Peptides against a protein of PDB entry 4N78. Designs and how they scored, part 87

Target 1, 186 residues: chain A of PDB entry 4N78
Amino acid sequence: HFQVICRLLGYQGIAVVMEELLKVVKSLLQGTILQYVKTLMEVMPKICRLPRHEYGSPGILEFFHHQLKDIVEYAELKTVCFQNLREVGNAILFCLLIEQSLSLEEVCDLLHAAPFQNILPRVHVKEGERLDAKMKRLESKYAPLHLVPLIERLGTPQQIAIAREGDLLTKERLCCGLSMFEVILT
Target 2, 155 residues: chain B of PDB entry 4N78
Amino acid sequence: MAELQMLLEEEIPGGRRALFDSYTNLERVADYCENNYIQSADKQRALEETKAYTTQSLASVAYLINTLANNVLQMLDIQASQLRRMESSINHISQTVDIHKEKVARREIGILTTNKNTSRTHKIIAPANLERPVRYIRKPIDYTILDDIGHGVKW

## One batch from the design tools (peptide; made by RFdiffusion4, then SolubleMPNN)

Design b2_p14_3_s3 (from b2_p14_3, 6 letters changed)
Fold by OpenDDE base, seed 1:
Structure b2_p14_3_s3 (fold): chain B 186 residues (1-186), chain C 155 residues (1-155), chain A 14 residues (1-14)
Amino acid sequence: as target 1 above (186 residues)
Amino acid sequence: as target 2 above (155 residues)
Amino acid sequence: MSSIIQELIQKALS
């Protein structure tokens, strides 16, 4: 699903969605969640000392249940605050999954474009063969597929300009050095 | 452009008119040949003359048709070439627009990105001595170790 | 062939 979304939206659509999600998250965090956290801090026992271990696990649990009774009974926390936290969590996950999916698409694009951009995979060298010789043969084999040099030789000035720009755009991808998710976490 | 205009406005219409005129002329020639044959005392001569006129007339019409056909073909070739050029121009514009849109989109999404901190993954130098996987002996968590670490009232 | 036809037409008109 996320791959399809990435393909459908493209960079522009993804940017818009991410921006809106960030706004929503910010609104939730600074609004409802912050208010509930403040309220929780106010009702939180000022002194919550560890009960004696002699009370055992049930006694300790009961102690904390008693100390936190007001918080536990605050029904709105469970329904509203946790829901908002889920929404924030979902938004974060969505962003992560979108970025991952986008990265995969970009990698695929890079791989598809590679033969046309003189980007050759490292060839496995069998024992006794020189890597350099194999690479040269491979380069020679794919040389006719190099788009920019081909267009520079056969194309009009306008076509050459477009080809160069296209080549640059094809080479430069977000997955090469940029992260959206890191921005979201900051 | 001038050549196409000449073909469309002058040569092709002119050729069509010439063919129409030739039709009228052919009728006159036919009438002449018929009358000449009827009136002539030498029927053989009249027949030979008719054959000559017929051959000439057919040749003339064939020439006119060929000329007109060639002009039409030339017109179509020029138009086809113009369409191809137009298509190429449109494609170039489209590509330029697409590239621009892509650049804008990338800028927009780029604002939402930060450089991947390639944390130099410290080459986890595999310790030379592969410590034998110490069988995870679940040591019971001795919670008593924490008894001294806390504000618990020592009885 | 087109050239031959044109030549024949020219010969017939001449």
Scores: peptide ipSAE 0.006, ipTM 0.716, DockQ to the pose 0.005
Fold by OpenDDE base, seed 2:
Structure b2_p14_3_s3 (fold): chain B 186 residues (1-186), chain C 155 residues (1-155), chain A 14 residues (1-14)
Amino acid sequence: as target 1 above (186 residues)
Amino acid sequence: as target 2 above (155 residues)
Amino acid sequence: MSSIIQELIQKALS
């Protein structure tokens, strides 16, 4: 699903969705959640010491239940605060999954474009073969596929410009050095 | 452009008219040959003359058809070339627009990104000595170590 | 093909 969403929205659509999600998260955090946290801090027992083990697990549970009674009985905590926290959590997860899906898509694009951009994988060298010789052979094999040099040789000035720009855009992907999720966590 | 216009307005219509006129002329030639054969005392000579006219007429029609066909083909080639040029121009414009849109989109999403803290993962210098994978020996968890931690029952 | 037809026409006209 996230892959489909990424393909459908593209960079622009993803940006818009992410911006809106950030606004929502900010609103939830600075508004409702902050208020509840403040309230919870006020009602939190100032001193909550661990009861003696002699009371056993049931006694300890009852002790904490009693100490936290006001918090447990705070109905709005369950209905509103926890819901808002779920929404924030979902938003974070959504952003993470979108970024991961986008990264996968970008990697695939890079891999598909690689032969046309003179980006060659490291070849496995069998024992006794020179890596340099294999790489040179590989380079020579794929040299005719290099798009920009080919267009520079055969194309019009306009085509050359487009090819260069396209090449640059293909190489410059977010997955190469940028993270959206880190911004969200910040 | 001038060549295409000449083909469309003059050469092709002219060729069509010539073919039509040729049809009319052929009918006249046929009538002449028929009458000549009937009236001639020398039937063999009249027949040979008819054969000559027939051959000439066929050659003339063939020439007219060929000329017209070539003009039509030339017209189509010119039009095809024009269409290809137009297509190329449209494609270039489309590509330019797409590139621009992509750049804008990338700027927008770029604002929402930070540089990946590539923690300089210290090049895990593969230790020169590949330590043999130490077989994970499951040591039983000795829970007695926890006996001194907390208020557990000292047996 | 056009050249062959042209040659034939020329032969017929000659």
Scores: peptide ipSAE 0.005, ipTM 0.717, DockQ to the pose 0.005
Fold by OpenDDE base, seed 4:
Structure b2_p14_3_s3 (fold): chain B 186 residues (1-186), chain C 155 residues (1-155), chain A 14 residues (1-14)
Amino acid sequence: as target 1 above (186 residues)
Amino acid sequence: as target 2 above (155 residues)
Amino acid sequence: MSSIIQELIQKALS
């Protein structure tokens, strides 16, 4: 599904969706969640010491339950705050999955374009074969497919310019060094 | 442009008219030949004259058809060339627009990106023992794995 | 072919 979404939206559509999601997340964080967190901080016990281990797990649990009783009984925390946190979480996950899907698509595009851009894959050399010979054969095989040099020889100046720009755009992908998800986490 | 216009407006219509006129003239020649043959005391001479007229008429028509055909072919070639030029222009514009759109899109999404902190993940030291390429068994993507990640509305 | 036809026509007219 995310791959289809990525293909359908493209870079522009993804950007728009991500921007809107960021706005939503920001609104949730700075609005409702912040308010609840502030309230929780106010009602939070100022001194919550770890009970002695001698009380055992049940006693420790009861201790914390008692200390946090007011927080646990705060109905709006469960219904509103946790829901908003889920929404934020979902948004983050959505962004992550979109980025991953986009990266996969970009990698596929790069791989498909590679023969046309003189980008040769690392050839696995079987024992006894010279890497150089295989690479030379591969280069020779794909040399006629090099798009930019081909157009530079046969094309008009305008076509050459377009080909160069297209080549650059094809080579420069987000997956090569950029992350959207890191921006979302910040 | 001028050549195409001349072909369309003058040469081809003129050629068509000439063929039509030729048809009318051929009918007259035929009538003449028929009457001449009937009235002539020397039937052999009349026949030879008819043959001569027929040959001349056929040659004339053939010439007219050939000329017209050549003009039509020339017209089509010019039009084909124009279409190719137009196609090239349209393609150029389309590509330019696409590149521009892509650049805009890249800029927009780029604003939402930061450099990947390549955590120096430890050089995946290729294990000395090249584990046999585990045959990529296309495990059907179990999409159910994603069912637990998103609190989507369980319908 | 066009040249041949033209030659034939010329021969026929001649």
Scores: peptide ipSAE 0.000, ipTM 0.720, DockQ to the pose 0.005
Fold by OpenDDE base, seed 3:
Structure b2_p14_3_s3 (fold): chain B 186 residues (1-186), chain C 155 residues (1-155), chain A 14 residues (1-14)
Amino acid sequence: as target 1 above (186 residues)
Amino acid sequence: as target 2 above (155 residues)
Amino acid sequence: MSSIIQELIQKALS
């Protein structure tokens, strides 16, 4: 699903969605969640001492239930505050999954474009074979597929310009060194 | 443009008219040959004359058809060339627009990105034993595997 | 077809 979303929205659509999600998250955090946190801080016991171990686990639990009774009985905490936190969490997860999906798509694009951009994988060399010779053979084999040089030789100036720009855009991807998720976490 | 116009307005219509005129003339020649054969005392000579006229008529019509056909073909070639040029122009514009849109989109999403701190990604130590490239065996995708996955209505 | 027609024309003109 996330892959499909990435394909449908593209970079621009993803950017818009991410921006809107950030706004929503900000609104939830600075609004409702902050208010509940403040309220919780007010009702939090100022002094909560550890009960003696002699009371046993049940007694200790009862002690803490009593100390936190006001918080536990705050019905809106579960229904509203936790729901908002869930929404924030879902938004964060959504952003993460979108970024991951986008990265996969970008990597796929890079891999598909590689033969046309003179990006050749390192070939496995068997014992006794020279890596250099094998690489040269590979380069020679794929040389006719190099798009930019081909267009430079056969194309019009306008086509050459477009080919160069397209080549650059193909090479430059977010997955090469950029993260959206890190920005979302800040 | 001038050549195409000449073909469309003069040569092709002219050729069509010539063929039409030829049809009318051929009818007259046929009538002549028939009458000549009936009236002539020397039937052999009349027949030879008819053969000559027939050959000439055939040659004339063939020439007219060939000329017209060549002109039509030439017209079509010119038009095809024009269409190709137009297509090329449209494609160029389209590509330019697409590149521009892509650049804009990338700028927009770029605002939402930061440089990945290259944490010391553990050098993916290539396993010492590079597994032999397993020959890609195209296995048909069995879509039935997905039949149990999802909330689809099991019929 | 064009070649055949041309040949026929030549034969007819000859």
Scores: peptide ipSAE 0.006, ipTM 0.708, DockQ to the pose 0.006

Design b2_p14_3_s4 (from b2_p14_3, 4 letters changed)
Fold by OpenDDE base, seed 3:
Structure b2_p14_3_s4 (fold): chain B 186 residues (1-186), chain C 155 residues (1-155), chain A 14 residues (1-14)
Amino acid sequence: as target 1 above (186 residues)
Amino acid sequence: as target 2 above (155 residues)
Amino acid sequence: LSEIIKKLIEKALS
């Protein structure tokens, strides 16, 4: 589903959706969530220390549950605050999954374009073969597929310009060194 | 353009008219040959004359058809060339627009990006002073209260 | 035209 969304929206559509989601998240964080957090901070026990391990995990949990009883019993926390937090979480997850899907698409595009851009994979060398000779042979095999040089030789100046620009746009992808999700987390 | 116009307006219509005229002429020739053969005392001579007219007529028609066909083919070639030029122009414009749109889109999404960095794990620090054991009465805890916490996945 | 040619040919061959 996310792959389809990425394909449908493209870079521009994704950017718009991400921006809107960020606005929503910001609004939730600065509004309702902030208010609840402030309220919670006021009702939080001033002194709450870690109990001894002798109580065991259940006992320790009960201790904290007791200390936080007033907070847990706050009905609006569950109905409103946690709902807003879920919305924020879903938005973050959405952004993550979109980025991952986009990266996959970009990698796929790069791989498909590689033979046409003189980008050759490192070939496994068998015993007795020279890497250089094998790579040279591979280069010679794919040389006719190099699009930009081909267009430079056979095309008009306008076609050459378009080919170069297209080549550049094909090579420059977000997955090569950029992350959207990191920006979202800050 | 001038050549195409000449073909469309003069040569092809002219050729069609000539071919139509040839039809009427051939009918006259056929009638003549038939009458000549019937009326002639020398049937052999009349036959040879008919053969000559037939050959001439066939040659004439063949020439007219060939000329017309060549003109039509030439017209089609010119038109095909024009269409190819138009297609090339349209493709160029389309590609230019697409590249531009892509550049704009790249700028927009680029604003939302930063360089990839390695994530650091958060270290949990235990408190230095542990609280002395206090006797608690254990009650059963309902963990279903946590079902509504997080990203909202319900099982 | 084809009919005319045929008639002419038939007459020429007869």
Scores: peptide ipSAE 0.020, ipTM 0.652, DockQ to the pose 0.005
Fold by OpenDDE base, seed 5:
Structure b2_p14_3_s4 (fold): chain B 186 residues (1-186), chain C 155 residues (1-155), chain A 14 residues (1-14)
Amino acid sequence: as target 1 above (186 residues)
Amino acid sequence: as target 2 above (155 residues)
Amino acid sequence: LSEIIKKLIEKALS
């Protein structure tokens, strides 16, 4: 589903969606969530010492449950604050999944374009074969498919310009060195 | 342009008129040959003359049809060539627009990106001091110790 | 034209 969304929206559509999601997240964080956090901080126990390890895991859990009982029983926290946190979480997850899907699509595009751009995969050399000889054969095999040199020889000046720009756009992808998710987390 | 115009306005219409005139002439020739054959005492000679006229007429019509057909084909070729040139021009414009749109889109999404931090795989240096596993003695949880810390409802 | 030619041919062969 996310792959289809990425294909449908393209770079521009994805950018718009991401920007709007960031605005929504910012609004939720600075608005309702912040207010609840402030309220919770006011009602938090001033002194909450870690119980001694002698109480064990169940005892420690019971201790914290008792200390936070008033907070846990706060009805608005469960209905409003947690819902907003879920929305923020969903937005973050959406951004992550979109970026991952976009990266996969970009990689596929790069792989499909590679034979036409003189990008040859490293061939697994079987024992005893010269890597150089295989690479030369491969280069010779795909040489007629190199689009830009072909158009430079046979095309009009306008076609050459378009081919060069298209080649550049094909090579330059976000997955090669850029991350959107890191920006979202900051 | 001049060649196409000449074909459309002069050569093709002229050829069509010529064919129509030829049709009328062929009818006259046919009538003549029929009458000549009926009136002639030498039927064989009349027949040979008819054959000669028929051959000549067929050759003439064939020539006219061939000329007209070639002119029409030439016209169509010129028009097809013009259409191909127009299509090529439109395609170039379309491609230019698409490239521009893509560049704009990439700039927009680029604002939302940062360089991937190549996390240097820091070798997790295992801390040297293996803290001795403190034997987890399961002591029964005495919950009474918690009674003094919580604001429990004193009854 | 074809019909006329056919008639002419038929007359020529007849």
Scores: peptide ipSAE 0.020, ipTM 0.655, DockQ to the pose 0.005
Fold by OpenDDE base, seed 4:
Structure b2_p14_3_s4 (fold): chain B 186 residues (1-186), chain C 155 residues (1-155), chain A 14 residues (1-14)
Amino acid sequence: as target 1 above (186 residues)
Amino acid sequence: as target 2 above (155 residues)
Amino acid sequence: LSEIIKKLIEKALS
């Protein structure tokens, strides 16, 4: 589904969706969630020391449960906070999955474009074969497919300019060094 | 453009009219030949004259058809050339627009991105043949993303 | 030859 969405929306559509999601997340975080967090901080025990280990895990748990009783009760009463957090989580997951899907699409595009851009695949050398010979053979095989040189030879100046620009755009992809998800996490 | 216009408005219609007129004239010639043959005491001479007229008529029609055909072909060639030029122009505009749209889209999505911290995976040192154009040090495309594709994980 | 044909045509069309 996410792959289809990425294909359908393209860079522009994805950007718009991501921006809107970020706005929504920001509004949730700075609004409702922030208010709930502030309220929870107010009811948080001022002094909460780690109980002695002699109380055992159950005793320690009961201790913290008692200390955090008001918070737990408040959280149970204010389910909106958890819902908003879930929405934020879903938005984050959505962004992650979109980025992953987009990266896959970009990689596929790069792979498909590689023969046309003088990008040679990694060659596995079988025993007894020279790597250099294989590489040379591959270069010779794909040399006629190099788009920019081909257009430079056969095309009009306008076509050459477009081909160069298109080649650049094809090479420069987000997956090559950019991450959206990291921005979302900040 | 002037040549095409001349072909469309003058030469081809003129050729068609000439061909049509030739039809009517040929009918008159045929009638003449028939009457001449019937009225002539020397039928052999009349027959030879008829043959001559027939040959002449055929040559005339052939000439008219050939001229008209050549004009039509020329017209079509000019039109084809014009269409090719138009197509080229449209393609250029379309590509320019697409590139522009893509650039805008890239800018829009670019503001939402930061640089990936790529762990220095070992540069596959391609043997430095000196003459190889500076291969864009492709930051290693993290093909690990494709690892999921190989396992058929449809996300 | 073309001129001859033209003349013949003119004659035939006359």
Scores: peptide ipSAE 0.018, ipTM 0.648, DockQ to the pose 0.005
Fold by OpenDDE base, seed 2:
Structure b2_p14_3_s4 (fold): chain B 186 residues (1-186), chain C 155 residues (1-155), chain A 14 residues (1-14)
Amino acid sequence: as target 1 above (186 residues)
Amino acid sequence: as target 2 above (155 residues)
Amino acid sequence: LSEIIKKLIEKALS
């Protein structure tokens, strides 16, 4: 699903969605969640001593339940605060999954474009073959497929310009060094 | 442009008219040859004349058809070339627009990105010395140290 | 034209 979304939206669509999600998350964090956190901090027991270990796990649980009873019984915490936190969580997950899907798509595009851009994979050298000879053979094999040099030789000035720009755009992908998710987390 | 216009407006219509006129003329020639054969005392001579007229007429029609066909082919070639040029121009414009849109989109999404901290993949230098798993001596956590901190309900 | 030619040929052969 996320792959399809990435394909449908493209860079522009993803940017718009991400911007809107960031606005929503910001509004939730600075608004309702912040207010609830402040309120919870105010009602939090100022002195919550650890119960004696002698009470065992059930006793300790009951103790904390009693100390936090007012907080747990706060109806708005369950209904509004948790929902907002879920929304924030979903937004974060959505952003993560979109970025991952986009990265996969970009990698696939790069791999598909590689033969046309003089990007050769490292060939597994079988025992006894010279790596250099194999690489030269590969270079010679794929040399006719290099698009930009081919168009520079055969194309019009306008076609050459377009080819160069297209080549640059193909090489410059977000997955090569940029992260959206890191921006979302700060 | 002038050549295409001349082909469309003058040469091809003119060729079609010429063929039509040739058809009517052939009919007249055929009638003449028939009458001449019937009226002539020397039938052999009349037949030879008819053969000559037939050959000439066929040659003339063949020439007219060939000329017209060549003109039509030339017209089609010119039109095909014009269409190809138009297609090329449209494609060029389309590609230019797409590239521009892509650049704009990339700038927009780029604002939402930060450089991946190339976390120096610290070569997890596998510590050469496999630190022998320090046997977790589970020291029994003496919880008695916490006995003084809790409000224990004295049962 | 083919009919005319055919007629002419027939007349010429005949």
Scores: peptide ipSAE 0.015, ipTM 0.653, DockQ to the pose 0.004; fails the geometry check

